# Ledger of designs, part 4: peptides against a protein of PDB entry 5Z08

Target 1, 168 residues: chain A of PDB entry 5Z08
Amino acid sequence: RQKDEWAKKTSSLMKQLDWFIGEHLGAMLAAEELGGPVVGELMEIDPDDLSAGFNAHGKLKKATSQPDLDRRQRRIDDIWGPQDEQGQAHKRKRGADEALAASAEMRDLIEQLMNKLVEAGGDNSATYVEIPRESAAARFLVRSKVAMFHPNDARRLRLVDFGRDLDD
Target 2, 222 residues: chain B of PDB entry 5Z08
Amino acid sequence: GLPRLIDAIEEASKIPAKRRQTPIKPTIEKLTTHLYTHGASPDSLLRLADLLTLRNHLDQASLAAITRNLYPSSTVSDEVVLRFIGALGHGQLKPTLALQALFLRWLVMVYHLLENPGVLGQVYGVLFDLLDTAAIRPQLCHLLALVTRRKHVRPFRIQAILTLSRQTGGDPNLTGLLRVFKNYYPEIIVGDATKGRASAFKHPDPQWRQHLDEIQQRRSEA

## One batch from the design tools (peptide; aimed at target 1 H24 F140, target 2 L93)

Design b1_p8_7_s3 (made by RFdiffusion4, then SolubleMPNN; from b1_p8_7, 3 letters changed)
Fold by OpenDDE base, seed 5:
Structure b1_p8_7_s3 (fold): chain B 168 residues (1-168), chain C 222 residues (1-222), chain A 8 residues (1-8)
Amino acid sequence: as target 1 above (168 residues)
Amino acid sequence: as target 2 above (222 residues)
Amino acid sequence: DAELAALL
């Protein structure tokens, strides 16, 4: 009974988390990956704003042709194409694709972190997930104090075990 | 005048709010209005720094209101700076971290009015050691970005920022500070920690700056 | 940040 109630609560929380990732967090993570605001600094990032790219200050680039675009910003502008209606549609589509990719990366990372926590059976050394890169997703989890890097290896990430502090 | 308002607030600050015969809010409003219009003289600024940094019975809203209107009419002395720096960090006798963030913001906004900008360089270690305090980190990094000189950029501090940057998931303020360090030592391998977004350390309040400039100008013409 | 930490 309690296990089933816990499983239902966990399932409900996972659905809410999945919704939050898909509807809000994915776009914000994509914005951060694109050099935009850090997740939580800007509460509402329109996916359309992702298409305009972000300046070095994390402000939405106004579509003005300023020549001294940093290589990353050029790549964003090249990815997001010309200001014509077709370019805007392609920009919106790519913004949506980047948000979807960021959402998928976050979901996968959370799943891996949770699986490793379960598999470790209480061995903290076995709870680390090896991450291929420092993603916006990984950074977000660390900033949120949900995850932590291994002190000596920034490629290893683990969940913070909140459960142990409740039983003491 | 301003001294009399400060006197009244100092006396009220010694008494718990529930034991005050008169509400202090009207006096705080008069003070903040006066500060907004005329700024604070060096002597008044020191007295206000003591009111803001020392434990007293003033409410946080009043302290914040004074801090937000703390326009220097002239220069800012080393003593005033040191009062605010001494108020930073954790402790039961220290101001709240929210108020400390306002103090750091204030120091950033008045940095050009310091009688001796070098005073902040002398306390650089104290400021640097507070970078782990998330609540004040944005303003602290901004202040450090202004204060940092080649003598402050040391291997142990580089490593400390790199470590803290990893632990914070690449805080853009730390990335911004690392970029300042790299300006002095281009060979600093900042790795992936600098690939993230960095804070630009823009002026925190352009309107406050403009109003400060107006107060400063009036005094230069008098 | 605080609200997100409360959701997690």
Scores: peptide ipSAE 0.013, ipTM 0.477, DockQ to the pose 0.088
OpenDDE base, seeds 1, 2, 3, 4: peptide ipSAE 0.012, 0.010, 0.011, 0.012; ipTM 0.291, 0.474, 0.475, 0.451

Design b1_p8_7_s4 (made by RFdiffusion4, then SolubleMPNN; from b1_p8_7, 3 letters changed)
Fold by OpenDDE base, seed 4:
Parts: structure tokens; sequence; C-alpha cells
Structure b1_p8_7_s4 (fold): chain B 168 residues (1-168), chain C 222 residues (1-222), chain A 8 residues (1-8)
């Protein structure tokens, strides 16, 4: 009975997390990957301003015509810069695709982190997931204090074990 | 005048709000209006720095309102700077971290009016050691970006920023500060930590700057 | 998704 209630609660929490990733977090992570605001700094940006794109500093680009020399800025401008209606439709599609990709990356990363935690059986050295890149998803989990990097290897990420601190 | 308003607020600051005979809010509003119109002289600025940084019975909203209107009419002395720096960090006698963030923002905005900009370089270690304090980190990194010179870019500080950047998941303000360090030592291997977004450290309030410039200009014509 | 639910 208690185990079944725990399983139901856990399933409910996972569904809520999946929903949150898909509906909210994925778009914010995609914005961060594209050089937009860091997740949690978004509250200063009007949703209407999101359409104007982000400068190399992740602030809203005012429509100033100066070609920023940074190749990343060009890519950001190509994704978020003011373009014609056709360019806006392509940008909206690209933005949606990037949000879906970011959502998938976050889901996969959480899954891997949880799997490694379970498999490790309490060995903290075995709880590390190898990440191919420092993604917005990985950075978000670290900022949120849900995950931590290996002290000597930023390609290795693990969940913070909150359970051990409760038994002490 | 401004000195009389400060006198009244200093006396009121010694008394708990519930024991004051008169509400302080109207006097604070007169002070902030005066500061907005005329700015603060060096002497008045020092007195206001003491009111802002020392523990007293003024409410946080009043302290924040004074700080937001703290336009220098002249220069900013080392003593004023040191009052604000001394108020930073954790402690029961220190201002709130929210107010400390406003002080750091103020120091950024008045940096060009410091009598001796080198004073901040002398206390660089104190500022740098506060980078782990998340609530003040954005403004602190901005101030450090202005203050940093080659002498401050030491191996242990480079490593400290790199470590803290990893621990914070690549805080853009730390990345921005590390880029400032790299300007002095291009050979600094910043790894993947600097491939992320960096803060631009733009002026925090262009309208505040414009108004400050107007106050400063009136002094040069007098 | 079903995969996240299977891990718990």
Amino acid sequence: as target 1 above (168 residues)
Amino acid sequence: as target 2 above (222 residues)
Amino acid sequence: SEALAALL
C-alpha cells in the first residue's frame, strides 16, 4: 500500500516534470543555447521582446543595423533577428524545433542521471554521467543545485544526493 | 536645506518606528526629492553613506529610496567608498544583500566620479572574496570588471573564478569577469567555462546616468 | 514520457 502510493506520487511528479520541461523549460533552455537569457533571468524580458532576438550578450537586440562580427551573433540574428514574414515563419519553426530539441536533451539527461544514481547503489564515484557538451540543460541542473560536475572533469555530471543528508 | 533633512533623518534613525513622534516617510520623500534635484555634496554624501551602511531603525524601503537617489553633486571620496565596501558581505550588523546590491550598482554608476579610483583596487581582495555570494554577484562582477588591473589577475583568482563558474553552471557574470582577466593575460586557458554567454557589463541605468550628468554640469557652471 | 516513468 505505502509503496504503491509512493509509486503513484512519483509517477505523478514525473508527469508534472515532463509537462514542465515540454511546456516551459524547453523553450527557455533553447533561448539560453541560442545566446538568450539564462533560465531564471527571463522575468525581465517582455514576451513580445523575445521576438526581437538577443544580442551577443543575451539582451534584446534593439534593431540597430550594425553587423556584429561574431559568428555566433550572426547565427542568433539569423534565428532571432528582424526578418520579413517568411523569415519570421522560418524562425518560428526553427525556434520550435530548438525548443523540442532542448526538451528532449533535458529529458534524456535527467533519465541518465537518475539511472546512474540507482545503478551506483550508493557509490558516489559511479553516479557520474558523461556529457558530450556543457548544454543549457546541464548548466540549469547545476545552477538549480540538482546536479554537480565532477571536481576535476566538467564532462562528468551527477545528481546531488539529497537522501544521504536526511539520514545524518 | 539638505543638511537639515539629514539631521532629522539621523535623529529618527536612532528611534524605533513605533516610538517616533512623527512619520519619517515625508522627510525621506523631501530628502529624495532634494537629492534628485540638487545631488549630494561630499559632506552630505558621507553622512548619507553612514545612514545607509550602519545599523539603524530606518526601514529597507527608505534606505533603498535614498540609495536610488544618491546623486553626487561633486566627487566621491575614498571615505564614502570605504563605507559602502565595509557594508558588504554577511553579518548581523551589515545591510541586507538586496541593499548591498544597490550599493554595488551605485559604485558602478559613480565610478567615474571617484576622487581616487585606485581605492577600489586596494580593496580588490575584499570584493573578490564575495563572488560566492549569489545575491550580489551580478553587480560585484560589474564593479570588478571596471576595477581589475593586471596586478589583480593572479593565478589563484583565475582558478577561483574557474571553479566558481563550474559550481554555478557558467554564471554569465563570472564569464564576463574571466574575459576581463583574459584581456590582461590572453594565454589564460578558460576551457569550456568561457564558451558560454558573458555579461556585457553595460551601464545599469542610462536615465540615472543622464540625470547625474545634468547635476554634474550644473556644478561646473556655478 | 514512458521512459522517465520506467526509471522510477
Scores: peptide ipSAE 0.014, ipTM 0.431, DockQ to the pose 0.023
OpenDDE base, seeds 1, 2, 3, 5: peptide ipSAE 0.014, 0.013, 0.009, 0.014; ipTM 0.288, 0.287, 0.452, 0.448; seeds 1, 5 fail the geometry check

Design b1_p8_8 (made by RFdiffusion4)
Pose (drawn by RFdiffusion4):
Structure b1_p8_8 (pose): chain A 102 residues (1-31, 98-168), chain B 214 residues (1-190, 199-222), chain P 8 residues (1-8)
Amino acid sequence: RQKDEWAKKTSSLMKQLDWFIGEHLGAMLAAEALAASAEMRDLIEQLMNKLVEAGGDNSATYVEIPRESAAARFLVRSKVAMFHPNDARRLRLVDFGRDLDD
Amino acid sequence: GLPRLIDAIEEASKIPAKRRQTPIKPTIEKLTTHLYTHGASPDSLLRLADLLTLRNHLDQASLAAITRNLYPSSTVSDEVVLRFIGALGHGQLKPTLALQALFLRWLVMVYHLLENPGVLGQVYGVLFDLLDTAAIRPQLCHLLALVTRRKHVRPFRIQAILTLSRQTGGDPNLTGLLRVFKNYYPEIIVSAFKHPDPQWRQHLDEIQQRRSEA
Amino acid sequence: TVHAFLEA
């Protein structure tokens, strides 16, 4: 099957993203850098793991967030995540993976 | 003759205007004239794109003059297209929004000359996420309308464009893009973009006809 | 950039 290539591509891409978060983004968020990188990654991992866990239930894809988390503000500003309209302490990913003809 | 002019603009591009031993306006005009007559080669286009895209000491009037006369001889590379793409939106590394509108207009006018038009499809999300920026929205919509293929019409983008249409009170450029979206998915709830400058199109065609000569 | 990674 062609499946593990979609796995190989994803494990490779995940590492490239973590490298970018650690080398470039955490430092930008500080304005320590290491702390910002770890929390951004944990948040993206939690965000992505849940979006698929819901499959069809669009309502269950929100994660609890600290009040003034800069990581969520960046992710929302970058249009990779969205706050819940009723309250801003829960967050969901934009659902890039969903496709009509997937 | 053209590379010498670019070499001069590049050097002047590195120092402030008052420290220049010569006024640059005469040299910018020579470049503008040469580009009008002969077009820009693939390599010259790349160098000009760097000058238009990176922060330097060139003034706005000079950059706009260059952009307006950026008729390609032959083709347009991914290297050139991506630089203009990376120049879009807000940020300290990026050019003015006014120049960005000119770059987007230019990409529409040279869309048929790209060596790899699919490259715009590979950055579709970069273009789309910028629709909120009103200063460049009309030109973004036109370019997105040419770039949109079925694979790009995803539910999150359908919803995002509908929300933006409602919040802006109905931008006709957004509804024009939604028309293109509906062509791929008619299930969707319901300006046919014209060429932005016909004289520029005509002048480009004249310059491009030299490719048939040998 | 992050968007491109996530989208890809």

Design b1_p8_8_s1 (made by RFdiffusion4, then SolubleMPNN; from b1_p8_8, 6 letters changed)
Fold by OpenDDE base, seed 3:
Structure b1_p8_8_s1 (fold): chain B 168 residues (1-168), chain C 222 residues (1-222), chain A 8 residues (1-8)
Amino acid sequence: as target 1 above (168 residues)
Amino acid sequence: as target 2 above (222 residues)
Amino acid sequence: MIRQFIES
C-alpha cells in the first residue's frame, strides 16, 4: 500500500516535472543557451513580466521602452516575447525548436541522474553522470541545489541525495 | 549620386586642406545630406569606413559629420565592422579617441543591422582590453553589454573589471557591464562594485534610431 | 525512469 502510494506520488511528480520542463523550463534554458539571462534570475520575475521580454542586458523590458533591436533581445523575444503576428513564424519556430531541444536535454539529464542514483545502491561514487558539456540544464540543477559536480571533475554530475542527510 | 560624392571626398582626402583647389566642406555637406536622406549601401559604407578610419587629410569636423550621418540603408558587413574595430585604441595612425567614441556609438546604434553580430564576439578581447581608455569607455561598455555572451565572461575579465572599477571609483559603465556579467553567472561576487550607480545603456540617440528605421523601411518598399 | 513514470 505505501509503496503503491509512493509510486503514484512519484509518477505524479514526474508528470508535473515533465510538464514544467516542457511548458516553462525549456524556454528559460533555451534563453540561457542563446545568451539570455540565467534561469535563477528569471525565477524571480513574475510570469507576466517574462512575457514582456528582456533587454539586451538581460533585464526586463520596460513596457514603455521600445524593444531593444538587439538580435539577442530578438532571440529572447522569440522565446518569451509576445508573438508578433506576421513575419515571426520562422523566428517563433526557431525559438520553439530551441525550447524543445532544451527541454529534451533537461529530461535526458534528469533521467540519467535518477537512473545512476538508483543503480548506485548507496555508493556515492557510482552516482555520477558524465556530461558532455556544461549545459544550461546542468547549471540549472546545480544552482537549484538539486545536483552537484564532482569536486575534482566538472564533467561529472550527481543528484544531491537529500534522503541520506535526513537519516544522519 | 553617393558614389560620386565619395569619389570626390576620397580624392580630396589625399591632399592637405591648404593645398586643395576647392573647399571640401560643400561636398561633405552634400554627402551628409545624401546619407541623411537615403542612407549608405554596403559598398558605400565600406568606402566611408575607410575614409573614417584610415589616416587622411580630412578634418575632424568632417569625419564626425559623416559618422553622425552614417545611416546604413541595408545591412552592415563584417568588413565594415572590422574597419571600425581596427581603428580603436592608441596610435598615431589611428583616429582620435573622440572619433573612436563616435564609431563605438555608431556600432551600438547599428548593432541590429549587422550581417553577423558574432563578428563582434570574435573581437571581444580587443574591445575588452580597451576598457582602461577613459575617453571611449562609456560607448565601449555599452557595446560590450550588447556583445557579451557566456563564453566571454571569464574569471580574468571579471577580475579586470573589478580592479578597474576600484581604480575608477566605480565608473557606472563598468558597474553596468558587471551586471551584464552577473546575468550569465549570478554567483559572481561583485561585492560593492554593483551597489553603486550603473549605466542603463539606453539607446544613445532615439531620433537617430527613428530616422534609421525610416531609411530601412523605404528600402524594403523599393 | 522519467519516461517510464510518464508512460505509466
Scores: peptide ipSAE 0.032, ipTM 0.246, DockQ to the pose 0.032
OpenDDE base, seeds 1, 2, 4, 5: peptide ipSAE 0.031, 0.031, 0.031, 0.031; ipTM 0.247, 0.258, 0.465, 0.516

Design b1_p8_8_s2 (made by RFdiffusion4, then SolubleMPNN; from b1_p8_8, 6 letters changed)
Fold by OpenDDE base, seed 1:
Structure b1_p8_8_s2 (fold): chain B 168 residues (1-168), chain C 222 residues (1-222), chain A 8 residues (1-8)
Amino acid sequence: as target 1 above (168 residues)
Amino acid sequence: as target 2 above (222 residues)
Amino acid sequence: VIRSFIES
């Protein structure tokens, strides 16, 4: 009975978190990845407001082929590029795509962190997830005091175990 | 006069200290005294900028003393500015980072005398890319705070400062620069890093400012 | 874990 209630509560919280990630956090994380505001101060970045603000007169030099980091930075320029009408529709679509990508990254990261915590069976050394980059998602979790980096390795992230501190 | 003093120092700068027939220190002292009293004309500033930025045999103390007394009697040309900017960064031919910090401090203090302040905006990227250099970061952030316009506040630069701020444990100069960025784009969330102590970018030397104003005033009366 | 909880 208590386990079932706990499971239901946990499931409900996870659904709420998933909703929050999809509806709000994803767009904010995307904005941060795109060199916009850091998640926690601007709660209401309307994806549409992201399109309006930057007068893009600066000619972007074509930086060379380092692939994945370069794609997200290019997407910033695409989101914040000049307001030609056709450019705005493409920007909105790209903004939405970035928000979806950020949402997916956050979901995946949380899942990995939770899985490692469960698998570790109380061994704190085994709770670390190796992150490929310091993402907006990772930074958000650290700022929120939900996760922490390994003291000696910024590529290793773990959840803060709040359960142990209550039993002491 | 000042040109003859510069001539003597230029010639001495070509010769290693151990091979000089005459000590250069008395000539440097005469130069710095003259600069303190009268300032430097645009032509003299250019020559002094070359002495300060180009590799020569002058000692660091002499270069620092000249820089500390480098009062413009009039305006500062783009050419002079670009000499100092070109001297920034890492490299065997570059001045020491300590001297580069003095150059940046000087640019901050004479910013209002630039013939074209826009020249610094044109080299904004060069300045910005040096923020990782801890030894010059305080003065560099101050200069960038003066130079930054809306066109310079780009997403990649926001992210770069945020990343560097985390790596440095929230350097107050970086926090100050982020606040300048936020003035142009209020929607920039500077996370807990902005809750930290930020530099106010106060004038580096009020006495130097006052003395500069006195030198500048004498020119307007002539 | 999260996917399993969301899909459950």
Scores: peptide ipSAE 0.019, ipTM 0.265, DockQ to the pose 0.024
OpenDDE base, seeds 2, 3, 4, 5: peptide ipSAE 0.018, 0.019, 0.017, 0.019; ipTM 0.265, 0.240, 0.267, 0.264; seed 4 fails the geometry check

Design b1_p8_8_s3 (made by RFdiffusion4, then SolubleMPNN; from b1_p8_8, 6 letters changed)
Fold by OpenDDE base, seed 3:
Structure b1_p8_8_s3 (fold): chain B 168 residues (1-168), chain C 222 residues (1-222), chain A 8 residues (1-8)
Amino acid sequence: as target 1 above (168 residues)
Amino acid sequence: as target 2 above (222 residues)
Amino acid sequence: VIRQFIES
């Protein structure tokens, strides 16, 4: 009974998390990846605003037309460069795509982190996920105290094991 | 216990070595042995941070020995972190640069135990402005490599690293830090500065790490 | 894990 209730609660929380990632967090993470505010500093962001980019203060700016080599991260010039006015229509779709990409990255990262935690069987050294880059998603989890980087390798991320502290 | 040892050292720290009735070395050895065996609680850690960072009559060897054995048994508070950060830089009231390098090394090694890693991000500017100090640069770059987030990677800081890298002939620690910056902004034109040898920012002391893990594990079992 | 919980 308690295990079943736990499983149901966990399932419900995961669904809520998935919803939150898709509806809100993805856009905020995408904003951070685009040089916008850090997640938690901006509670509401429209995916359409992501396409405009952000100034040096993390405020919405007019979009620059420069090709970005990284589909998810703007160039320094795009983020910090002068405000050039061009190209409104391609902007909204790009912002939505970036939010979706950020959402997918967050979901995947959480899944990997959880899987490694389960597989490790209590070995903390085995709980680390290798991350290809420090993403807004990874940073968010660390900032939220949900995950921790390996102290010596910023490419390794693990979940904080809260259960260990409760069993003591 | 550890608090009594700290009390004794605090009292001794107020008195010049030549005027002490008893040698402090045996008490320091007891302290360091205790720290090695059990680590420091948050409260003890704060008191030790004050002993290490405030000007007193303790000798550099004793301060270094305490720092090398400063194993947290638990978390590291923001207050402790800020004591060490506040001790950095040049000034008559500041610890020696050698000791500051040990503090930075310590912060690197305990970074995963910080109650709020974001506290270092808040003082990022203070840390960054010390990069010109050669004596602490290796450890400082390592710490900054851990602390750096996108919001810290600003054009003026990129340019500052590039300039300093040129001035230092391509210090591998600066090159390493610049690579961290480039991870946030791949388009950073680092020029020839990144073609050089970069520090990998490996753990400064694997044995210290292992011992820390053992201390941390014992607390989780208690 | 998440997918398993979402699909469950």
Scores: peptide ipSAE 0.034, ipTM 0.239, DockQ to the pose 0.049
OpenDDE base, seeds 1, 2, 4, 5: peptide ipSAE 0.032, 0.031, 0.031, 0.030; ipTM 0.305, 0.564, 0.554, 0.513

Design b1_p8_8_s4 (made by RFdiffusion4, then SolubleMPNN; from b1_p8_8, 5 letters changed)
Fold by OpenDDE base, seed 3:
Structure b1_p8_8_s4 (fold): chain B 168 residues (1-168), chain C 222 residues (1-222), chain A 8 residues (1-8)
Amino acid sequence: as target 1 above (168 residues)
Amino acid sequence: as target 2 above (222 residues)
Amino acid sequence: MIRQFLES
């Protein structure tokens, strides 16, 4: 009974995650890959702060009251927004293709990370996935504190074992 | 004015060159002359960034000519920056690597005019992941040298550059970037990879810089 | 594993 409930909950969570990746996260990751704002930093930054931008030191510039800053956040949304119909179609198609690619990469990465965690049988050294590149997906998981890089090897990513940190 | 020239080029960009009623080259020449004389406003820069980064029927020579004359009359918005960053990498919908190199060079040359230089820091990973692309590596390393802060210098990136440096036989641009990293963490053991020639990341085009300064000064006097 | 869960 409890195993079946756990399996159902896990399945439900996976479906929700898949939906979230496909509908929202993929586009955000694609935006990051396309030079858009970093998803993890976006959540901590007030939209007004995002509009203000960051100084050369990576600190939020004070929102100068200039109306052009409101244009930035709108324009980031407008980066994905429709221009003329054909340019819009190409832009939308490009955006959609990049979002699909980012979604696929995120799904694949999560799958690999979870599979390695299960296969490792408690050996933390065996939980690392070898990643070919530092993707927006990988960076997102690290920023979200869901994954961590190997301290000495950037090509190795693992899920954060929240269970161990609770037992210590 | 500049908006009308952009309108004409946008319309022409939708049509294959062989099907155009009129040659686009004279309009491109008018545009580039205007840009050279007056620069581009933020709004014009955005429109031009779309023309440069989105797939259209403009020829590579025209796109390169526009990019070489893309003098900002004011600041460069995050949106404009992100258009160019989004155009980087491999893909059928991406601009040519030669054009991408020009975009990166442009970003280096206008870095001081960015409304928010931090935007490049946010996309640092995107830029860094492209270091394996040889065609854009020189300009990419230069841009990264400007953008790099302590927060970006991570063990994994150090190792990635070291590995890539070995694989490339010690690319001077990578060596230059490693030296930038070492400025933030002097304890970084770069080994023999830094014994080679390093790029000094000098300004790519001093004449372009001078002309940009002239355009920027005219705006301050107006 | 995830694919199997998503396809189930």
Scores: peptide ipSAE 0.022, ipTM 0.226, DockQ to the pose 0.047
OpenDDE base, seeds 1, 2, 4, 5: peptide ipSAE 0.022, 0.022, 0.022, 0.021; ipTM 0.252, 0.437, 0.456, 0.461

## One batch from the design tools (peptide; aimed at target 1 S144 R164)

Design b1_p9_1 (made by RFdiffusion4)
Pose (drawn by RFdiffusion4):
Order: C-alpha cells, then sequence, then structure tokens
Structure b1_p9_1 (pose): chain A 102 residues (1-31, 98-168), chain B 214 residues (1-190, 199-222), chain P 9 residues (1-9)
C-alpha cells in the first residue's frame, strides 16, 4: 500500500517543523528561547492529536490553555488555530485535513 | 545593454540616496525605457524581482516605475513568482502594501507566461490567508480566482470567505471568488474579473511576438 | 473557466 509514504512524509515533515520551531520561532517568541520552543511543540502536538480524535464531533476539539500563552496568540495570528468564541482559554486547530472528496 | 543598467541600479540600491555620487532617476529612466522596448529576460526578471522584493535604499517612485514596465520577454519562473509571493503581507522584511498591489496586478497580467502555473497552487494558502488585508484584497481575489482548483476549495476556506464577506459588508471581490468556489462545489450558498490594464496587455503581446522569430 | 480562457488568450 501507499500508506507508509504518507507516514514517512509525515514523520519527515514533523521533524522539519520541530527544527523550525527550535531554530527560528522560539527565539522570536522570547522577544528563554528553549522554553518557548518546547511549549509551542507540545501545544501543536496536543492540537493536532485532538483534531483527529474527534473525527466528526467538531465540538470536542478544544484544549485548555494558560491565560496569556504567547504560543496560542501566534498560532491564532498565523491562522493555524482558533480560540473558542465563548471563552479564550480553549483552542482548536483549523482542520486543514478535512476535505469534501478526501 | 540591459544587464549594465541593472548592475548600476543594484550598486545604487546598496547605499542611501544622498550618498550617491550621481542622481539615480536618469538611470532608472533608461532601465524603464529599455524594458518598455525589449521586455525583461528570465534572468533580468529575477534580478529585478530581488530589487523590488528585498529591503534596499530605492525609493517608492523608482520601484513603481520598474514594476509598471516589467514586461517579460519569454517566460516567468517560479523563482520570480515565489519572491513576489513572499513579499506579501505585513512584516519588516516586506515592501509597501502599494507595491504589493502592483505585484499582484502584475502576476494576474503575466499568469499565462508562468513556466509552472501550478506553483501558485502550491502556495494557495499563503495567498488565501491574506484576504483580510484590504489594501491588497482586490488584486488577491483576482489572482486567487485564476489559481483556484477543486483541491483548494476546502470547508475551512469556504467558511472563512463567508465570514469575511459578512464582516466587510459584502466585498464584491470576495463574492467573485466565492463564485469560482461554487463552480467546483455548487452546494455552496451563492465581479467577473477583467484584465486590469488592456494597454499593458496589448504591449506585452507585441513584445511576446518576438518569440516566434528566429 | 471562461476567466482562465481569457487569461490564457
Amino acid sequence: RQKDEWAKKTSSLMKQLDWFIGEHLGAMLAAEALAASAEMRDLIEQLMNKLVEAGGDNSATYVEIPRESAAARFLVRSKVAMFHPNDARRLRLVDFGRDLDD
Amino acid sequence: GLPRLIDAIEEASKIPAKRRQTPIKPTIEKLTTHLYTHGASPDSLLRLADLLTLRNHLDQASLAAITRNLYPSSTVSDEVVLRFIGALGHGQLKPTLALQALFLRWLVMVYHLLENPGVLGQVYGVLFDLLDTAAIRPQLCHLLALVTRRKHVRPFRIQAILTLSRQTGGDPNLTGLLRVFKNYYPEIIVSAFKHPDPQWRQHLDEIQQRRSEA
Amino acid sequence: SALLEEALA
């Protein structure tokens, strides 16, 4: 099957993203850098793992977030995540994976 | 004759205007005239795109003059297209929004000359996420309308464009893009973009006809 | 699309 290529591609891309977060983004978030990289990655991992865990239940895809998390602000500003409209301490990913003809 | 002019504009591009041993306006005009007559080769286009895209000491009037006369001879590379794409939106590395509107207008006018038009499809999300930026929204919508294929019409983009249409009170350029979206998915709840400058299109066609000669 | 045909024309 063609499945492990979609796995190989994902494991390869996940590493490239982590490299970008650690080398470039964490430093930008500081204005320590290492702390910002770890929390951004944890947050993205939690965000992505849940979006699929819901499959169809769009309502269950919110994660709890500290009050003034800069990682969530950046993710929302970059249009990769959205706050819950009723309160801003929960967050969901934008659901890039959902497709009508997937 | 053209590369020599670019070499001069490149050097002047590195130092401030008052420190220049010569005014640059006469050299910018020579370049503008040459581009009007002969077009820009693929390589010259790449160098001009760097000058238009990277932060340098060139003034706005000179950059706009160059952009307006950027008629390609032959084709437009992905290297050139991506540099203009990377120049879009807000950020300290990026050019003014006014020049960005000119670049987007230019990409629409040269869309048929891209060596790899699919490259715009590979950056579709970069273009789309910038629709909120009103200063460049009309030109973004026109380019997105040419670039949209079925694979790009995803539910999250459908919802995002609907929300933006409501919040802006109904931008006709947004509804024009939604029309293109509906062509792929008629299930969706319901300006046919014209060429932005016909004389520029006509002048480009004249220059492009030289490719048939040998 | 007619828009694309006009652009390519």

Design b1_p9_1_s1 (made by RFdiffusion4, then SolubleMPNN; from b1_p9_1 with A2P L4R)
Fold by OpenDDE base, seed 4:
Structure b1_p9_1_s1 (fold): chain B 168 residues (1-168), chain C 222 residues (1-222), chain A 9 residues (1-9)
Amino acid sequence: as target 1 above (168 residues)
Amino acid sequence: as target 2 above (222 residues)
Amino acid sequence: SPLREEALA
């Protein structure tokens, strides 16, 4: 019973993660690979980004397009913005293809990382996955503190084992 | 005048908010209005730096409002700079990391008004050692980008940024700082750490800059 | 993989 409930919860979480990767994260990762904004950097609400939202008297300024948001938006617009109709269709298709590729890469990477963690049976040295390149997916997991690179080899990535650090 | 407003706030800062006879907010508003209109003299800047950096009973919103209006009417002394630098990092007596980020931003925006820009170069190590503090890293990298000279670009610091860049998954601010380092030593092998997005370290607030320039011009006419 | 099989199941 408890194992079945745990399995169901795990399956539900994996489905939600898969959905999140497909619907949101893949496009953002693809944008990063294409030289767009770094995923999660917008969530680092610089107190300055919040402060730009306030006048000298602490009143909420209307969100003037932050120059960096404008530059990101310009870069997004340069990456995704209106080129000629035929160029737009090709760019949109390429963008969709890149988002799908990024989603697949993230899914595969998470799967490999989780499998290695399970297979290692607690040996942290055996939990490393060899990555062919430093992808946006790999960088995202590291920024999120979900994964870490091997100290001496940036081609090796592992999950952070949060469970073990609680038992010590 | 400004000194009397500072006196009133200094006295109020010694008393917990619940024990004050009068609300401090109206006095803070008068101070910030005065600062916005006239700026702060070197002496007033020092007093305000103490209010901002030393532990007192002022609320975070008031401290942030003062910092946002901290226009120098003249130059910024080494002593003022060192008060803000001394307030950086982790500690129970230190300002919040959010307020520290505002201080670093302020130092970036007033860098051209420092009496001795070299003072920041002297404390370069202190600033550099704070790069692991994510909450202040954007502004810290920007300040370091301004302060960095060839003498500061040492092998151990290059390696430290490379290591931290890897650990952060290529923070754009660190990538930007590595590019600054590479300007002094083009031969620096940065690997993939510089292939990513880098911060351009643009001026944080063009409107604040314009208003500062207006305050500074009035001094030159007096 | 076992995780993929669990996610697809």
Scores: peptide ipSAE 0.009, ipTM 0.396, DockQ to the pose 0.009
OpenDDE base, seeds 1, 2, 3, 5: peptide ipSAE 0.007, 0.007, 0.008, 0.009; ipTM 0.266, 0.273, 0.276, 0.433

